# Ledger of designs, part 63: peptides against a protein of PDB entry 1IK9

Target 1, 211 residues: chain A of PDB entry 1IK9
Amino acid sequence: MERKISRIHLVSEPSITHFLQVSWEKTLESGFVITLTDGHSAWTGTVSESEISQEADDMAMEKGKYVGELRKALLSGAGPADVYTFNFSKESCYFFFEKNLKDVSFRLGSFNLEKVENPAEVIRELICYCLDTIAENQAKNEHLQKENERLLRDWNDVQGRFEKCVSAKEALETDLYKRFILVLNEKKTKIRSLHNKLLNAAQEREKDIKQ
Target 2, 207 residues: chain A of PDB entry 1IK9 as posed
Amino acid sequence: MERKISRIHLVSEPSITHFLQVSWEKTLESGFVITLTDGHSAWTGTVSESEISQEADDMAMEKGKYVGELRKALLSADVYTFNFSKESAYFFFEKNLKDVSFRLGSFNLEKVENPAEVIRELIAYALDTIAENQAKNEHLQKENERLLRDWNDVQGRFEKAVSAKEALETDLYKRFILVLNEKKTKIRSLHNKLLNAAQEREKDIKQ
Target 3, 195 residues: chain B of PDB entry 1IK9 as posed
Amino acid sequence: MERKISRIHLVSEPSITHFLQVSWEKTLESGFVITLTDGHSAWTGTVSESEISQEADDMAMEKGKYVGELRKALLSVYTFNFSKESAYFFFEKNLKDVSFRLGSFNLEKVENPAEVIRELIAYALDTIAENQAKNEHLQKENERLLRDWNDVQGRFEKAVSAKEALETDLYKRFILVLNEKKTKIRSLHNKLLNA

## One batch from the design tools (peptide; made by RFdiffusion4, then SolubleMPNN)

Design b1_p12_7_s1 (from b1_p12_7, 5 letters changed)
Fold by OpenDDE base, seed 3:
Structure b1_p12_7_s1 (fold): chain B 211 residues (1-211), chain C 211 residues (1-211), chain A 12 residues (1-12)
Amino acid sequence: as target 1 above (211 residues)
Amino acid sequence: as target 1 above (211 residues)
Amino acid sequence: SLLDELSVEDLE
């Protein structure tokens, strides 16, 4: 089961933060359970897949688009733009929400809720879920931080090896050229020596012809 | 102000999860406000730095060690080892907690709490803090995840450059050796040719003397 | 190349 808790403001009670919990199995489209609380009272309602489909049809909206609007309204709460307005009558237990566009407001959905007999249990469970979520997120944060530190060390190690490899390549080239120049110079010296011996032998032969 | 909320179990009500909020300025040692709630009722108490110091002295415990035990008891809640036990009388509003060691239990601290007149506001504020903490932790998680992905890409890029540098170094050495062998072989051929010319000149001179 | 220069200077 997936769960999302959001803050909402009711049009009837704008000074009192309410909490809207939505719980569902796999997909919000398959239906969901909503729970509304003010920290004292709680109300719950179940919305079926058939009700979601019917509301989408009544709105002449494609089901996936309608579910997308439900996700934005019910799971994010009142975003900073107050695009979604929430209404609840504690007397009738009727909950409805509207989408406000610049020139048009329209009802997006409505649910009958039932007053929870033991609101304290619902509130405790809600707080437990929040605390569990905090603990899980903290553990993930600590893990990701340690992984970041590892990756940064590993990057620095490879970078340092790469720089050493570049320098070692340049040094190798320079050393090889120097060694080869020495060997070539020895061969050049030997060639010059042999040429001089040939020139001397030719000069001696020219002297022997001239007695 | 710093805040921590923990689940606790009261010895008097072990089946009902309670929530212990501790709020403090900079350090727990400077005093704190505790709030206990069961999701219906709430109780609050203020603990001064002087009370903390007095309790440490009464226990004959060093203040920093005592505050360390307070942090473990009040901020982590009942850890999985039930090392800390919590007691609360709703009648007297007396809250006390004990540290359980294998052979010894001792009272670690005690506070008089006051019943909150508007528990719903305290509960709403507690839930708001949990939701804000979740949102902040989620944003940190998303940031750390993106940074991990960046660091992993950067590592792979440097690793690939390093491997190319290693291969290029080996290839360079091999290429240079091949080229130098060719040049040295040319010089060796020239030396051999010059030696043969010297041998021929010596043989011609020996013929001219016999002639 | 430095290698080519090393071959030509031995004609002198």
Scores: peptide ipSAE 0.022, ipTM 0.845, DockQ to the pose 0.466
Fold by OpenDDE base, seed 2:
Structure b1_p12_7_s1 (fold): chain B 211 residues (1-211), chain C 211 residues (1-211), chain A 12 residues (1-12)
Amino acid sequence: as target 1 above (211 residues)
Amino acid sequence: as target 1 above (211 residues)
Amino acid sequence: SLLDELSVEDLE
């Protein structure tokens, strides 16, 4: 089961933060449980897939689009101020919410909630879920931080090896050229020496012919 | 101000999760505010630096060590089962906690709490803090995840450049040697040709002397 | 090395 808790402000009690817990399985479209609390009282309702479909039909809205609006309203918490208005009557246990557009506000949905007999248990479980979520997120943060530090080390190691490879390539080229010049110069010297020997031999032959 | 919320079990109410909020400035040693709640009632007490010092002295414990034990008891939540035992009397508002060692349990501290008049406000604020902490931790997780993905890309880029550098170094060495062998072979051929010319000239001279 | 072999063969 997936769960989201958000802060909401009720039009009837704008000074008192309420908490809206929504719980669902896989998709909000399959239905959900909604729990409202003010930290003293709690109210719970179940919304079925058929009720969601009926609300979408009544709104003449495609079901996926309607569920997308439900997700924004019920799971985002206080989204951008005033986009969603929440209303609840403690007397009737009737919860409804409106989407406020620039020129039009419309009811997005409504639910009959039931007052929870033991609100303290609901509140304790809600706080437990928050604390578990904090612990899980902290453990994930610590893991990701350690992984970042590892990846940074691995990057620095490869970077250092790359820089050494670049320098070693340049050094290799320079060294090979220097060594080659030495060997080439030896061969050039030998060629020059052999040419001089040939010239001397030719000059001696020309002297021997002149006697 | 720093804050930690933890789950505790009271010896008197082992079936009901209680929440222990501890709030402090910079260090727990400077004093703290402790708030206990069962999700219906709340109790708050303030512990001063002087009270912490007095408790450390009464225990014949070094203050930093004592504060270290307070931190483990009050901030870790349900640490390893049974290491810290929490006791609270709703009648006297007396809160005390014990450290359970293998052979000895001892009182680590005690506080007089006052029943909060508006527990719903304390509970709402506590839930708000949990939700804020979840949001902050989620934002940090998303940031760290994006940074991990970046570092992994950067690592792959450098690794690919490094592999290309290694291959280019090996290719350079092979190419330079091939080019050098060609030039050297030309010089060797020229040396051999000049040597053969010298040998022929010497043989012709030896024939001319025998004539 | 191939360079060392190239230098030695030319001394014979």
Scores: peptide ipSAE 0.022, ipTM 0.846, DockQ to the pose 0.361; fails the geometry check
Fold by OpenDDE base, seed 4:
Structure b1_p12_7_s1 (fold): chain B 211 residues (1-211), chain C 211 residues (1-211), chain A 12 residues (1-12)
Amino acid sequence: as target 1 above (211 residues)
Amino acid sequence: as target 1 above (211 residues)
Amino acid sequence: SLLDELSVEDLE
């Protein structure tokens, strides 16, 4: 079961924050339980898959699109300010909500709720869920923070090894060239010396032929 | 201002989860506001720095140690099961809590609370704080998740560059040695050729002298 | 290349 709690403002009571809990199994399309509270009273209703389908049909809206609008309205709270307007009559227990577009507002859905006999239990359970969610999210946050710190260390270690490898490559190239030049120069000097000896020997032979 | 909400169970009402809110400025030692609720009624009290000091003195406990126990009791909820026992008389509005050790329980602190006239407002504000905290923690978690994914990509990129650098270093060394060996072998061949020419010239000169 | 230069300068 999934659950979302959102703050909403009712048109009838704009100064009193209400809380809208929606609970569902796997998908909101399969139906949901809606709970409204003002922190003193609570009202609950069940919305079936058939009611969702009927509301979509009555609106001439594709069911998946309608469920997408329900999700935005009921699970995101007001969303961006004033896009969804919530109405509730405490007398009739009738809950309805509108989508406000630039030039038009239209009813998105309506549900009959029932007043909860023990609102304190609903409120306590709602607070418990919030506290559990906070604890779970904090534990996830602490885990992600530790992983972040680990990944950053591992990155720094590899980066430092990479920089050392680059420097070692350049140093190796430079060292090999220096050593090669030394050995090559020795060979060049020996070749020059041997050429000079050959020239001298040829000159001496020409002198010996000329007596 | 800092705030913590915890679930507690009262000895008088063990089946009804209560919520303990503690609010303080910078340090719990400087005093705090305590709020208790059962989701229907709320009770609030202010505990001053002087009262905390007096309770520490009455217990013959060092203030920092006492505040450390207050923090564990009041901000962690029950903590590990049954370490702290909470008592509240709705009649006297007297709240007290005990620390339970293996062989001894002792009163850790006691406070007079006042019944809140509008408990629904306190409960709504408490739920609002929980929802705000959830939203903030979710945003932090999403940010940390994105950062972890970034750091993992960056690590993989540097690791791949490092492996390429290692391979390139080994390839460079091998290539340079191969090229150097070729050039050195040419020079060695030229030296050998020049030595042979010198030996032949010397042998020809010895023949010419014997002739 | 430095290697090509090293081969040509040695003919002079």
Scores: peptide ipSAE 0.021, ipTM 0.846, DockQ to the pose 0.377
Fold by OpenDDE base, seed 5:
Order: structure tokens, then sequence, then C-alpha cells
Structure b1_p12_7_s1 (fold): chain B 211 residues (1-211), chain C 211 residues (1-211), chain A 12 residues (1-12)
């Protein structure tokens, strides 16, 4: 079961924060349970897939689009203020909500709720879920933080190896060139010496022919 | 103000989860506000720094050690089961808790609470705090996840540059050696050719002298 | 080293 709790303000009680819990199986399209509380009283209703389909048809809206609007209204938490208006009558147990666009407001949905006999149990379960969610999110945060610290170390290690590789490449090239220049210069000196010996031998032979 | 909410079980009501909220400024040692709720009723008490000091003295415990035990009892949440036993009388509004060691149980602290006149307001504020904490932790999780994805990309980029640097170093060394061997072999061939010319010139001169 | 071999053979 998936669950989302949102703070809402009712038009009838704008000074009292209400909490809207929606619970569903896999997809909101398959139906959901809605629970409203003011921290003292609670009201619950069940919305079936057939009711969602009927509401979509009555609105002349495609079902997936309608479910998409329900998800924005009921699961967004404090979405941008004033985009959704929530209304509830404690007397009739009739809950309805509207989407406020710039120039058009329209009813997005309505539910008949029932007053819960033991609201304290619903409130305790809601608080338990919040505390479990906090603990799970804290454990995830600690895991992600440790992973960040690991990845940062691994990055620094590879960066340091890369810098050493660059420096070692430049040093290798410089060393090889220096060594090869020395060896080549020795060979050039030998070639020059042998040429001079050949020139001298030719000059001596020319002297021997001239007697 | 710092705050922690914990689930506790009262010895008097073991079937009903209670919630213990502790609120303090910077350090628990400076005093705290304790709030107990069952989701219908709420009770609050204020504990001063002077009361904490007095309780530590009465227990013959060092103040920092006593505050350390209070922190474990009141802020640990569901610590290991049965380490802390909580007791509350709704009639006397007397709250006390014990630390259970293997062979010794001892009272760790006690508070006189007062019944809150409007428990719904306290419960709403508690749920609001839970929802805010969830939202903050979700935002932190999303940030850490994006940072992990960035660090992983940066690591892969540097790793790929490092591998290219290693391969380029090996290729450079191989290419330089090949080129230098060719040039040196050309110089060796010239030296050999010049030596042969010198030998031939010497042989011709020896023929001319014999002639 | 390959460098050392390249130096000696041309003295003979």
Amino acid sequence: as target 1 above (211 residues)
Amino acid sequence: as target 1 above (211 residues)
Amino acid sequence: SLLDELSVEDLE
C-alpha cells in the first residue's frame, strides 16, 4: 500500500490545518482510501476504480488525465497556494475540491466521508507512518552521504593518478629526447671524424703522386 | 528550537502507542519541554536546567552523564525494546521512566505534566512538524542523489582520461623508440660505409707503394 | 638498456 499525507486548509475552517491522507494500491487509478483529520476528529471514505471512471466520464475527461489531476490535488501536499480549494461539511460529511485556474474554477471531485468512531487510532497510525517515513528517509540520507564521501575519495584518487600520469609522460618524453640527442651527437662526431680521415688520406695520396 | 518525537509504550496502556515529543534550545542540559499524546489527549511539562541538575545530584550522577542518559531515554525513539520503561498516570499527571539493565532497574527521571486544554492544536502542530521534517529530508535526499550522479560522472570522466593518458604514454614510448632506432641505424650504416672507404683507400695506397 | 646496446656496437 502506498500513502501520502498532505496539509490542507478547508474553506469552512481556514484557521485550522487539516490533514488529508490518501492510501492506494500501486496506482491511484485502481481506487483509494481518503482520510481527513483535524487532530481531534477523523473522517474516512473509500473511492473505487469504478467511481473514478464515472467521475472522469461525467467530467468528459480522459481517465488517465483525470487521475493525473487527482494525483496533483490529493498527493502534491502544499502545492502552490490557491491552486486547489478544499471544502468539507462536518454535518453532511461531504468533501469536495476545486481546481482554481486564472479565469476558471471547476470541481475536480467529491466524496462522501464517514466519521471515524475512534479518531485517536487513526491519528496514532498517521503519526506512526510519519515517524517511520522520517526514519526511512534518515537512513537513506546517511547512506547517500556515505556514498558521496566514497565517490569524492575515489575521484580524488583517480585525479591524482591522472596528474601523475601526465607528468610522467612529459618527463618520459623529455628524458628520451635528451638521451637520443646525446647518442646521435656521438654518431655525428664519429661521422665527421671519419670524413676528416678520408680527406687527409686523399691529400696524402695527392702529395705522393706529385715526386 | 530542536525537537524529537518518539513512539513509546506506557506500562499502564501497553496496547496504545503514545508519542513523546521533547523540545529544547541547543542542548537538552539547558532544559526542555516534554509533550505526551495518545492521539486524543495531550499532556505537557517543562523541565528546567535547575531541575535537571537537582535530579542528577539526587541520583549521585554527574550532570553530563545524567543528560546523556536522558538523551538516550527521551530522544532515541524506539531504542532497543525494554531498555526504557515509561509510566504515566492520567489521574495524577505523573510521568516517570526507568532504565532496565539485566539485573537492575532504576528510575531515571520523573515529571509532573499538565493536561493540555486543546489537544487537537498540539496534535496538529506535531503532525505539521513531521510533514515538514519529511519534506526537508526528501529535499536533502534529492540533493544528495543528484550529487552522487554528478560525482559518478566526474569519476568516469577522469577515469577515461587516465586510461587514455596511460595508453598515450605507452604509445609515445613505443613510437619514440621506433623512430630513434631507425635514425641510429642510418648513422651506423654511414659509419660502416666511411670505414670501408678508409680501408679501400689504405689498400690502394699500399698498392701504389708496392708499385 | 636498448640505449646501451646502441652505443657499444659502433666502437668495434
Scores: peptide ipSAE 0.024, ipTM 0.845, DockQ to the pose 0.455

Design b1_p12_7_s2 (from b1_p12_7 with V2I H8V D9E)
Fold by OpenDDE base, seed 4:
Structure b1_p12_7_s2 (fold): chain B 211 residues (1-211), chain C 211 residues (1-211), chain A 12 residues (1-12)
Amino acid sequence: as target 1 above (211 residues)
Amino acid sequence: as target 1 above (211 residues)
Amino acid sequence: DILDELSVEDLD
């Protein structure tokens, strides 16, 4: 089971932050449990897959698109642009929400809730879930941080080995050329010496022929 | 200002999870605000630096060590081993907590709380803080995850460059030796040819002398 | 070393 808690502002009580919990099994499309609280009272309702399908049909909206709008409305709250307006009558326990577009607002959905007899238990469970989620997220953060530190060390080690390899390649090339030049110069000197000996021998032979 | 919320179990109400919020400025030693709630009622008290110092003195404990125990008790709850026991009288609004050692339990501290007139506001603020903390931790997790993915790419890139550098070093050495051998073999062949010409010239001269 | 071998194979 998955859940999401969001803060919302009701049109009827804009000064009082309400909390909207939605809980579902695998997909929001399969139905969900909605819980509303003001930190003192709580209201809960179950929305079935059939009700979601009916609301999508009544809206003449494709079910997947409708569920996508439900997900944005109910799991994200109003969002950063107040795209969704929430209404709740404590008297009728009727919850409805509207999507606000530039030139049009329309009702996206509506649910009957029931007042929870023990709101403190719902509120405690909500706080427990928040604290558990914080602890899980903190543990994940610490793990990711340690992994980042590991990856950074491993990167630095390979980078340092790479730089040493580059330097060693340049040093190897320079050393090989230096040694080659030495050997080549010795061979050139020997060739010059042998040519001079041949020239001298030819000059001596030409002298010996000339008596 | 820093805060921590923990779940605790009161000795008087072990079946009802309570929430202990502690809020402080920079250091817990400087004093703190303690808030207790059961999700229906809330109680708040302020603990001053002087009260913390007095409790440390009364315990004959070094202040830093005492504050370290307060931090473990109040910011971590009972912990995984129920090392701390929490007691609260709703009648007297007296909150006290004990440290449970193997053979000894002792009172670590005690505070007078006051019943909050509007517990719903405290509870809403607590839930808001939890939701904000969840959002912040999620954003941090997403950031760390993206950074891990970046570091892993960067590591793979430098590793691939390193492997190419190793291969290029070996290839360079092999290529340079091949080219050097060719040039040196040409020089050696020329030296051998010149030596043979010298030997032939000497043999011809020796024939000319014998003739 | 191939270069050292190439140096010593000086032909006398």
Scores: peptide ipSAE 0.050, ipTM 0.849, DockQ to the pose 0.568; fails the geometry check
Fold by OpenDDE base, seed 5:
Structure b1_p12_7_s2 (fold): chain B 211 residues (1-211), chain C 211 residues (1-211), chain A 12 residues (1-12)
Amino acid sequence: as target 1 above (211 residues)
Amino acid sequence: as target 1 above (211 residues)
Amino acid sequence: DILDELSVEDLD
């Protein structure tokens, strides 16, 4: 079961924060339970998949689009307060909500709710769910924080190895060239020496021919 | 103001979950407000720094140690249920709690509470705080998740650069040695050729002298 | 070292 609690304001009681809980199985399309509370009283209604389908048809809206609008209205939490208007009559237990567009407001849905006999139990369960959600989110935050710290260490380790590799490459190239120049210069010096010996031998032979 | 809400069970009502809210400024030592609720009624008490000091003295406990025990009792949430026993009389509004050790239980603290006239307002504010805390923790989770994804990309980028640097170092060394061998072999061949010319010139001169 | 070996005058 999935659940979302949203803070809403009712047009009938604009000074009192209300809480709208929606609970469903896998998808909101398959139906849901809606619970409204003011922290003293609670009201509950069940909405079936068939009722959602009928309401979509009555609105001349595609079912998936209608469910998409329901999800925005009922699950967005305190979305921009001005986009969705919520109304409830405690006498008739009739709940309805409207979507406010710039130039047009339209009714998005309506539910017949029933007053809960033991509202304290519903309120306690709602608070329990909030506390459980806080604990789960805290555990996730601690896990993600530890993972960030690990990833940062791993990054620093690879970065330091990379910098050492760059420096070692430059040092290797410089060392190899220096050693090569030394050996090559020795060979060049030997070649020059041998050429001079050949020149001297040729000069001596020319002297021996000239007797 | 800091705040913690904990789920507790009262010995007087073991079938009903209660909620204990503690609110304080910076440190629990400076005093706190305690609120108890069952989701229908609420009770509040204010505990001053002087009362905390007096209770620590009456217990013959060092103040910082006593505050440390208060923090564990009142802020731990659902710690192991068996470590702290909570008691409340709705008639006397007397709240007290005990620490259960293996061989010894002792009273850790007691408070005179007052019944709140408008419990719905206290309950609504408590639910609002839970929803705000959920939203803050969700935003932090999303931020940490995005940071993890960034750090993982940055790690992969540096790792790939490091692997390229290693391969480039090995390739450079291999290439430089190959080129050096070729050039040095050319010089060695030239040296050998010059030595052979010197030997031939010496043999010709020896023939001319024998002549 | 390959370079040290290459420094030797193999004249032979």
Scores: peptide ipSAE 0.038, ipTM 0.847, DockQ to the pose 0.679
Fold by OpenDDE base, seed 3:
Structure b1_p12_7_s2 (fold): chain B 211 residues (1-211), chain C 211 residues (1-211), chain A 12 residues (1-12)
Amino acid sequence: as target 1 above (211 residues)
Amino acid sequence: as target 1 above (211 residues)
Amino acid sequence: DILDELSVEDLD
């Protein structure tokens, strides 16, 4: 089961932060359980897939688009732009929410909630879920931090090896050329020496012909 | 102000999860506010630096060690080993906690709490703090994940450059040696040719002397 | 090629 808790403001009680919990199996489209609390009282309702489909049809909205609006309204809470307005009557247990656009406000959905007999249990479970989520997220943060530190070390190590490889390539080329020039110069000197011996032999033969 | 919320079990109510909030300025040693709640009622007390110092002295414990035990007891909740036992009387508003070792249990601290008149406000604020902490930790997780992905890409890029540099170094050495051998072989051929010319000139001179 | 420039002028 997936769960999301959001902070909302009710039009009837704008000074009191309320909490909207939505819980569902796999997808919000398949239905969900909604729980509203003010930290003292709690109210719960179940919304079926058929109700979601019926509300989408009544709005003449495509089901996937309607579910997308439900996700934004119910799982994000009042976004900073007050795009969604929440209303709840404690007397009737009727919960409804509206989407406010610049020129048009319209009802997005409505649910009948039931007052929870033991709101303290619901509130304790909600706090437990928040604490568990904090612990899981902290463990994930510590893991990601350690992995980032590892990756940074590994990057620095390979970067340092790469720089050494570049320098070693240039040094190798320079050393090989220097060694080659030395060996080549020895061969050039030997060629010059042999040419001089040939010239001397030719000059001696010209002298022997001239007695 | 720093804040920590933990889940505890009271010896008097072991079936009901309680929440222990501790809030402090900079260090727990400088004093703290403790808040206990069961999701319906709340109780709050203030502990001064002087009370913490007095309890450490009464226990004949070094203050830093005592504060270290307070941190483990009050900020971690009941660890999985039940090392700390929590007791609260709703009638007297007396809260105390014990450290349980294998052979010795001893009272670690005790506080008088006051019943909060509006527990719903305290509970709402506690839930708000949990939701804010979740949001902050999620944002940090997303940031660390993006940084991890960046570092992994950067590592793969430099690793691929390093492997290319290694291969290019070996290829360079092989190519330079091949080219050097060709040029040296030409010079060796010229040396051999010049030696043969010298041998022929010497043989011709020996013929001319016998003529 | 620097290697080709290292060709000694063959004193023909």
Scores: peptide ipSAE 0.023, ipTM 0.843, DockQ to the pose 0.472
Fold by OpenDDE base, seed 1:
Structure b1_p12_7_s2 (fold): chain B 211 residues (1-211), chain C 211 residues (1-211), chain A 12 residues (1-12)
Amino acid sequence: as target 1 above (211 residues)
Amino acid sequence: as target 1 above (211 residues)
Amino acid sequence: DILDELSVEDLD
């Protein structure tokens, strides 16, 4: 079961934050349970997949688009500056919400709620869920933080090894060239010496032929 | 202001989860506000630094140790299996808690609370704080997740560059030695050719002298 | 060292 709690402001009670809990299985389209509370009273309603389909049809809206609007309205938590307006009658237990666009406002949906007999239990369970969510998110944050610290260390270690490898490659190239130049110069010196010996021998032979 | 909300079980009402809110400035030692709620009623008390010092003295406990026990009792959220037992009288508004060790149970502290006139406001504010904490922790989780994914990419990139650097070092060494061997072999061949020319010239001169 | 081996084959 998925669950979202949001703050809403009712048009009838704009000074009192209400809490809108929505719970569903996998998709909001399959139906949901809506709970409204003011921290003293609570009201709950179940909305079926059939009711969602009927509301979409009554609005002449494609079901996927309608469910997309329901998800925005009911799960995002609306402030007083939000495009969604919430209305609830405590007398009729009728909840409805509107989408306010620049040039058009329209009712997006409406639900009959039932007053909860023991609102304290619903409120306690709601607070428990909030505290569980906080604990889970804290554990996830601590895990991600430790992973980030590990990854940063691992990155620095590989970076340092890479820099050492670059320097070692440059040093190797420089050293190999220096050693090669030494050996090559020795061979060049020997070639020059042998050439001079050949020139001298040829000059001596030319002198011996000339007696 | 720091704040912690915990679930507690009262000895008087073990079937009803209560919520213990503690709020303080920087350190619990400087005093705190304690709020207890069952989701219908709320009770609040202010505990001063002087009261904390007096409770520590009455217990014959060092203040830092006492504050350490207060922090564990009041901020950790105690289940029914916890070493901390909570008691509250709704009639007297007297809250006290005990630490249960294997061979000793002792009262750790006690506070007079006052019944809140409008518990719904306190409960709404408590739920608002929970929702704010959830939103902040979600934003932090999303940030840490994005950083984690970035660090993992950066690590893979440096690792791949490092492996290429290792391979390039080995390839460079192998290639340089091959090139050096070729050049040295050419010089050795030239040296051998020059030596053979010198030997032939010497043999011809020795024939000309015998002649 | 291959370079050192290549130096020792000096045809004295």
Scores: peptide ipSAE 0.026, ipTM 0.844, DockQ to the pose 0.512

